Peptides against a protein of PDB entry 4CIC. Designs and how they scored, part 192

Target 1, 148 residues: chain A of PDB entry 4CIC
Amino acid sequence: KVSTKGHYGVQAMFDLAQHFGEGPVSLKSIAERQGLSEPYLEQLIAVLRKAGLVKSVRGAQGGYILAREPRDIKVGDIIRVLEGPIAPVESVSQDDPEHSLKFDFSVTKSVWEKVKKSIEEVLDSITLADMLKDAEEAQMAQGYMYYI
Target 2, 147 residues: chain B of PDB entry 4CIC
Amino acid sequence: KVSTKGHYGVQAMFDLAQHFGEGPVSLKSIAERQGLSEPYLEQLIAVLRKAGLVKSVRGAQGGYILAREPRDIKVGDIIRVLEGPIAPVESVSQDDPEHSLKFDFSVTKSVWEKVKKSIEEVLDSITLADMLKDAEEAQMAQGYMYY

## One batch from the design tools (peptide; made by RFdiffusion4, then SolubleMPNN)

Design b2_p26_5_s2 (from b2_p26_5, 18 letters changed)
Fold by OpenDDE base, seed 5:
Structure b2_p26_5_s2 (fold): chain B 148 residues (1-148), chain C 147 residues (1-147), chain A 26 residues (1-26)
Amino acid sequence: as target 1 above (148 residues)
Amino acid sequence: as target 2 above (147 residues)
Amino acid sequence: SIADELQKKKEEEEKEKGEMNYLELL
């Protein structure tokens, strides 16, 4: 599962991508469009801002913008910022070093490393620009279905 | 992170694969080898047994065995049994049908479906037999480093 | 009570951590 944090983080970043070049977007407007609580969004945006994915603009027309172009932000970048490194299983370091068949641990670990690598490859293959394009294509497809 | 349940479930199933053909293995022996609590392993084995991945053998030499050969059990089968369908995001079905820009939901959903598919493909590509082979290869490699 | 809200937040954070701990591999 993607964490609620990762999921809503990607939604918030995608909302900012849709408004990229239009100027600063208020957290309230993002929260309303994305169905998020404003306090929850404030927490997400604080993390994303600290990581340099989002910029805050001050003033009467203040709010948030993407810190980079949508093409320069991978979904993987967002997830790594919000969730940290896609870690394999927490080695339950049951520090019983003696009876851990070190070998079984290595094989099981390799399975999870393969899963991790696969997730990273997928998330790093998708940019916010790709998501915008997919959005435009689906909007056009809906538009065509209403005209048929 | 694979859930602790998925992780230890795969470990327990791998232990049973290593002993496949040797007869029933006690939960105590699996717990000792895998560094698991016996009560936790009992819960995992109960689920795996109910799903038909493990068989219980009764008697003085009773215990558990794989219900199928290691080659016929995918890691994906184990994970699906223990964790259910690999769902990337719980669709927070915030059934607020009115304000959900149905469109944004569709794009975000497509990202997670790609992740899901990728995970499923990996987990379905690995059998307990593949894990046994990887174990043998690593044991041989360690043996060669000591000579 | 503030304690109940803090506990609920902590349970939600632990649940989010638990879900996130599930999420780091899957």
Scores: peptide ipSAE 0.186, ipTM 0.799, DockQ to the pose 0.102; fails the geometry check
Fold by OpenDDE base, seed 3:
Structure b2_p26_5_s2 (fold): chain B 148 residues (1-148), chain C 147 residues (1-147), chain A 26 residues (1-26)
Amino acid sequence: as target 1 above (148 residues)
Amino acid sequence: as target 2 above (147 residues)
Amino acid sequence: SIADELQKKKEEEEKEKGEMNYLELL
């Protein structure tokens, strides 16, 4: 299960990607378009800004922009910023010296490391540019279904 | 983060796999070998038993056994029983009729469905028999490092 | 009792944390 934080963080970053090159977007406008509470979005944007994925623009036409092009931001970059490193199960280093416990722990750990690696590979294979493309393709497909 | 429940559930099922064919194992002995509290293990085993992954044997030599061979139990089967289906983010069906919200939601949903599918494929590719084999290989490798 | 409700709420919060911790890896 993806956390609510990861889900809404990717959604907010995708909204900024859709407006990339159009100038700064207000948090209010993102919140309205994405169905997010403005205070919750403020917390997400603060983390994303601190990580250098988003820039704040000051002034009357101020707001937020992506700090990099959509092609240079992976979904994995967003998730790692919001949730931290996809930590393997913290080795509960029960330093119990019995060889059997260490061995069973190593095999079980290898299962979770395989899962982690698979998640990282998927999330690092998807950019905000890929998401924009998928959005355009789906919009074209809907447009074709209304004309048939 | 794999939940503590998923982690310890796989560990307890792996202990039962290591003793498969030797007869019933007591919860106390599993708890001692796996560093688990007996009450916590009782809760895990109750869920696993209800799902038909574990059988209870009654009597003086009673305890628990795997209900199926280790090769017929995937890690994914254990996780789905303990944590439920690896649910994609429940579509917060905010029925907000604005076409833009539905579209952005669909693209974001597709990302999480790809992640879910990847996890399911990994967990469904690993059986308790594969874990037993990996344990034997690692024990042999340690044995060779001490010689 | 208030103690039983507090314990049930703590068990629900621990269950939600347990579910959330799995959710954080998936």
Scores: peptide ipSAE 0.194, ipTM 0.793, DockQ to the pose 0.095; fails the geometry check
Fold by OpenDDE base, seed 2:
Structure b2_p26_5_s2 (fold): chain B 148 residues (1-148), chain C 147 residues (1-147), chain A 26 residues (1-26)
Amino acid sequence: as target 1 above (148 residues)
Amino acid sequence: as target 2 above (147 residues)
Amino acid sequence: SIADELQKKKEEEEKEKGEMNYLELL
């Protein structure tokens, strides 16, 4: 499950990527652009900062910046920081020790592990730089539709 | 996270696949084998039956069977029935009509759509027959470790 | 009890529904 936390975390990181190289961005400005509550964004940014994906800059023009270039931050890195490791299906069967002797080869577990792996591969294939490029391409496509 | 409903739904469908061709299986027997509560399994089976993935058989040896061969049921079919269409990111922004005028090209939405598509492709690549084969291969591998 | 397991599963499903699952399968 991409939690609301994962979704808005990626959105906030993408906003920081759009302003990468322009200096520190205030949480207020991110919140306004992304339609997030500032207190909620503070919680997200605190986690992202602790994980070393975001840096806090102090001063009159203080705020937040990406800790790495957009090309060096995968969407998967953001999600793993916010949600933890994409949990394999916690086999609900852990609580019954008698059923634990049944072949823990849950063929069903292997299905979910395949799904997990596929998600990780997709999220690790997308960087914030790829997202920036996709945004630019979309803006260009729209600009062309208004001029025709 | 696959919902508990999706997880146990696939597990119940897999149990029915293991008994495919043996006749109707009772919910009690599925529940006992799969470690499920019978009342919970009744709810899952009701949904799966309504979607036409499972058939109810009446009589003294009544119970449930797969409505199709295991090769004709994808894991994706089971999940779509139990959880609905793997919802596209319901853009939380639907409630603010003013933000709706901003080009709904949420680059973030496109990321989640790519993830969704990848999940669908994986789940649609796995049939109950593939799961049966994987179970047989695993049992053989264990049988060889005991000798 | 079976009722407690059903209630726990229902509470887990409600928690799972209450989380804005952009991807319910994730």
Scores: peptide ipSAE 0.202, ipTM 0.809, DockQ to the pose 0.111; fails the geometry check
Fold by OpenDDE base, seed 4:
Structure b2_p26_5_s2 (fold): chain B 148 residues (1-148), chain C 147 residues (1-147), chain A 26 residues (1-26)
Amino acid sequence: as target 1 above (148 residues)
Amino acid sequence: as target 2 above (147 residues)
Amino acid sequence: SIADELQKKKEEEEKEKGEMNYLELL
């Protein structure tokens, strides 16, 4: 499962991508469109802003914009900012010294490293621009179903 | 993070693969070798047995064996049994009807479905026999560093 | 029953831990 943070972070970044070039978007407007609580979105945006994926615009029409073009933001970049490095197995540092047979089963670890690498490759292969294109294609396909 | 259940389930199944053909292994012996609590391992083995990945052998030398050859058990089979289907996003059925704008954002869902598919493909590409081979290769490589 | 509520709470905590542990994979 993608964390609720990762899921809603990608959703909020996608909303900002849909409005890219239209100027700053208010947190309220993003929250309303994406079905997010405004306080939760404020926390996500604070992290994304600190990482340089989002910019704050001040003024009467203030809000947030993407800091880069949608093609220059990978889904993997968003996830790494919100969740940190995709670690398949944190070594449970069970500080219990007696059960601290960290059988660092190199073989079992290698399985999870392969899974990690595969997730990273997928998430780094998808940009916000790819998501915009997929949304347009889906909207066109739905439009054709209403005319039949 | 692989769930603790998935991680230790694969580890326990790998221990049974290492002893495949030697007869039944006791839960105690698996727990000792794998650094697992015996009660926790008992729960894992109960699930794996019910799914037909492990067999119980009765008698004085009773214990558990793999139900199939190591080549016929994928890591994906173990994970699906212990954790269920790899769902990247459970739709948080927040039963809160007011915030039930299930924006089934087809696009965001498609991203997570791609991740799911990729995980399944990796886990279904690795058998317990592949893990045994990797362990033998690692042991040989370590043996060559001591000479 | 208090036992059923404790079991349901344990199942919810295990489900939340299972969810959190799967969330920690990503």
Scores: peptide ipSAE 0.169, ipTM 0.795, DockQ to the pose 0.101; fails the geometry check

Design b2_p26_5_s3 (from b2_p26_5, 18 letters changed)
Fold by OpenDDE base, seed 4:
Structure b2_p26_5_s3 (fold): chain B 148 residues (1-148), chain C 147 residues (1-147), chain A 26 residues (1-26)
Amino acid sequence: as target 1 above (148 residues)
Amino acid sequence: as target 2 above (147 residues)
Amino acid sequence: SIADELQKKKMEEEEKKGEMNYLEIT
């Protein structure tokens, strides 16, 4: 499962992609458009900035921009930054000896590794540029429905 | 993410698959082999039984068996029974109007639907019979390393 | 705001529930 953090992080990054080339966007404007709290968005942006996916611009028209072109940012990159490695199963903390998964059953582990790999492949196959294209196609399709 | 419930449920079902055709297996023996607490396993087995994946056998040699052949039980079937529908993102409960994700951004939703579909395809491609085969192959490979 | 604190608490609780109830696919 993608956490709320990953979900909102992708939304915030997508908002920045929609404004790519238009200059810096304020956190307030992103928060308003994406339905996020500004304090929560500040935390997300801080992590994304530290990872080099977002840049801060200073000044009166300051804010945030994507640090790379939308085509050079995968959804998988955003998720890895916000959530860490995409993992299919919790590491049962070794510290509870009663719930120590004694048998690291190689077979059950292999099932979860296959799930992990499939998620990674999907998320690494989608860029912010792909999402922009999908949004444009959806807008065009809606435009045609109103003229019928 | 697969929950602890899903993970242990697959382990318990796999244990039952390894003993398929040998008769009923006690919850105690499954719990011991799989490193599960017996009370937790009782809860899992109750759900799996209600879903018709496991059968209870009564008597002195009573216990549990798979309700179907290992080839007829997908990992995806086990996960759906234990966790419900595979959701890649927690459904933000529609009921909090202030956090109504106002923009059901069709685009972000489509990303998560693609993830969901990929997980479902993987889990539906793996049966308990496939897991048994993988275990046999792993045991053979280990046996060849010792000689 | 109280709403932001409630949201933060809900997110921390969901994150904790996510940590406790979801196998951390680590």
Scores: peptide ipSAE 0.027, ipTM 0.771, DockQ to the pose 0.046; fails the geometry check
Fold by OpenDDE base, seed 1:
Structure b2_p26_5_s3 (fold): chain B 148 residues (1-148), chain C 147 residues (1-147), chain A 26 residues (1-26)
Amino acid sequence: as target 1 above (148 residues)
Amino acid sequence: as target 2 above (147 residues)
Amino acid sequence: SIADELQKKKMEEEEKKGEMNYLEIT
């Protein structure tokens, strides 16, 4: 599962991708467009900035921009920054140190590792540029439905 | 994410698969082997039984068995029974009904749908029989390391 | 046992935290 933090983080990064090359956007404008609370978005942007995915621009027309081109930012990069390593199962850290020595070849663990790998492959296959393209294609399809 | 319920449900079903054909196993024995609390396992087994993945056997040697062969039970079947549809993102039901009308072609939603599909494909590709085979292969590999 | 109730409560709290921290794709 992707957390709310991951979901809204991808949404905020996608908004920045849509405005890439237009200059800095305010957090207020992102929050309004994406239906996010401004305080929550401030927390997300702070993490994304610290990770080097977003840059802060100072001045009267200050705000935020993507630190890299949309094609150079994977969805997986955003999720790993916000959530850490993709865990398909929250390891209940059974910090039971005594059972640690059994090579717990948990066949069940191997199932979850396969799920993890599959999620990582999907999220690393999608860039913000791919998302922009998908949005353009959807807008064109919608435009064609209004003219029929 | 797979919930703790899904994780332990798969673990309990795998224990039943390991004993398939040996007759009914007690919940106590499953709980002891799998490191689960018996009351929690009772809740899981009740759901799995209602869904027809597990059968209860009555009598002095009563307990539970798989309702189908291990090859006929996918991990995805277990997860769907315990958790419902595989949701890659848990909904905050923003019951904000007013924003519902925009064909929110949320490109973000499409990303999560791709993740969902990928998880479903993986979990539907793994049976309890595949898990049994993987356990046997691991036990053989461990046996070869001891020689 | 008190330990079982604490574990159950912890699991219910983690499950609730999971539910609250993740968006359902309907």
Scores: peptide ipSAE 0.026, ipTM 0.764, DockQ to the pose 0.069; fails the geometry check
Fold by OpenDDE base, seed 5:
Structure b2_p26_5_s3 (fold): chain B 148 residues (1-148), chain C 147 residues (1-147), chain A 26 residues (1-26)
Amino acid sequence: as target 1 above (148 residues)
Amino acid sequence: as target 2 above (147 residues)
Amino acid sequence: SIADELQKKKMEEEEKKGEMNYLEIT
C-alpha cells in the first residue's frame, strides 16, 4: 500500500509537473488545487526538496519548481523519497533470533520480494511526463464527450 | 503493503500446506512453528475457515486442514480473504463529504490501479504448491552446500 | 501472558497506525 504521504506527494509533484516551465509555484496554490493543508504540504515539499526533486525559488514570486524535467522523475523516485524503500510487508522485528523457522520465513519472504519487485517495476515505469500525457489524453477524451 | 494479518495468514496457510495429507494440525503447533500468538492465530483461522480455505476437524487429534489442495489456493486468495480487495492506497474515509477531494485525479488513480493490477497478478501467480516447491528447492540447495 | 497481551496491543497499534497512514484508492 502507498501511504497518504506517498499519495499526496505524487499529487504535489504532479501539480509541479503541470506548471513546469511556468516558473515558481506557491505552496498555497498547490495546496488549493490538490486539496491539501498548507502545513502538510510544507512538510512534504521539505522532504522532496532535501531529496533534490524540488527546488525552492526565493523572491516576491517565489515558490517551488521541479528540480528535474518531468520525464526524469519516476513515480518510484517520489515514493522512495517519501516512504523509503518499497516494502510490501513491514518487516516484523528482526529481533527474535530464537524462532527456528528461518526456512519458512525465507519462502514467505520470497513472495513479498516478488511483490516488491513488481511494484518497483510499475512505479519505475511511470514518469511525471507519462502522467502529464495521460492527463492530456483524458482531458481530450472528456472534451470530445461534450462535443458529441 | 500487505498487512500483518495478510503476512501471518500466508504463513499459517503455508504451515497447513506443509502438513497437507498428514491430517489435522493443532493451532498450538502452527503458532509455535510460525512464531504467532495462539489467540491471534485463532482469529486468522476463523476468517480463513469462514472463507472456505481451511476446515476444522473435531476430535482428540482435532485441528485444522486446508480445505483445498495447495495447488488450488493462490496467495492472492488468502490476501483477499484476510485484507479484502487488494488496494494499493487505503481510501481516506468516505465520510467527510467536505474533504471529498473531488479531484481524485483520474491520473493519480490510474497509477495506483496499475500498481494494484501488478500486485494482483503476482499474488494470483503464486500458489501454496509453488511455495512448497520453492521450500524444497531451497532445502536441497542448502543441503548441497554442506556436502 | 502479559507479553502476549503486549504483543497483541503492539500489533493492534501497528495495524491502526498502518490504517491511519495509508490511503486506499478504491
Scores: peptide ipSAE 0.027, ipTM 0.772, DockQ to the pose 0.070; fails the geometry check
Fold by OpenDDE base, seed 2:
Structure b2_p26_5_s3 (fold): chain B 148 residues (1-148), chain C 147 residues (1-147), chain A 26 residues (1-26)
Amino acid sequence: as target 1 above (148 residues)
Amino acid sequence: as target 2 above (147 residues)
Amino acid sequence: SIADELQKKKMEEEEKKGEMNYLEIT
């Protein structure tokens, strides 16, 4: 599961990808287009900036840009920055030290590791450039449905 | 992500699979082996029973058994019963009716659907029988490290 | 026991926090 933070973070990064090469985008404009609160977006962008996925541009036309080309940013990179390691199961607080000694070959743990690996593979296979392409293809498909 | 409910539900179902064919297992014994609270396990088992994955056996040797063979129960089936549809992202409450008309081809939605599909494929590829086999292989590997 | 109810409530609160932290993809 991706948190709201991950979801909106990917959405904000995708908005920045759609405007890549057009110059800095204001947080206000991203918030308006993506239906996000500006204060929430500020928090997301601060994390993304600290991780080096986004750059802040100062000036009258200031705002934010992608720090890399859309093809060089995986969805998995965004999620790892916002949420940390992809964890399919919340760590049951291993606070019971007595159970620590069982070689907790939790076969269940191996199931969740397989799920984790699968999620990572999917998210690492999708770039912001792939998302841009998918958006263009969808717009073309909609355009064709209006002409038929 | 799998909730604690899904995690412990799979663990409880796996315990029942390990004892499949040995007769009914008490909730107390499952709870003790799996490190679960008995009241929590009762709630999980109630849901699993209602879904027809577990059967209750009455009597002095009463308890629970798998309703199907371990090979016929996918991990995905357990998760769907306990958590509902595998949802990689919470539905943003679509309560804004005005945005309903935009063909919200959210490219972001398509990303999450790909993640969903991948999770489903993994969880539907693993049966309780596969988990039993993995446990046996791990026990053999541990036995070899002690010699 | 009161301790068991407190532990149950803590687990339910942690589950609720966990559920709230996960976006449900319907």
Scores: peptide ipSAE 0.028, ipTM 0.771, DockQ to the pose 0.083; fails the geometry check

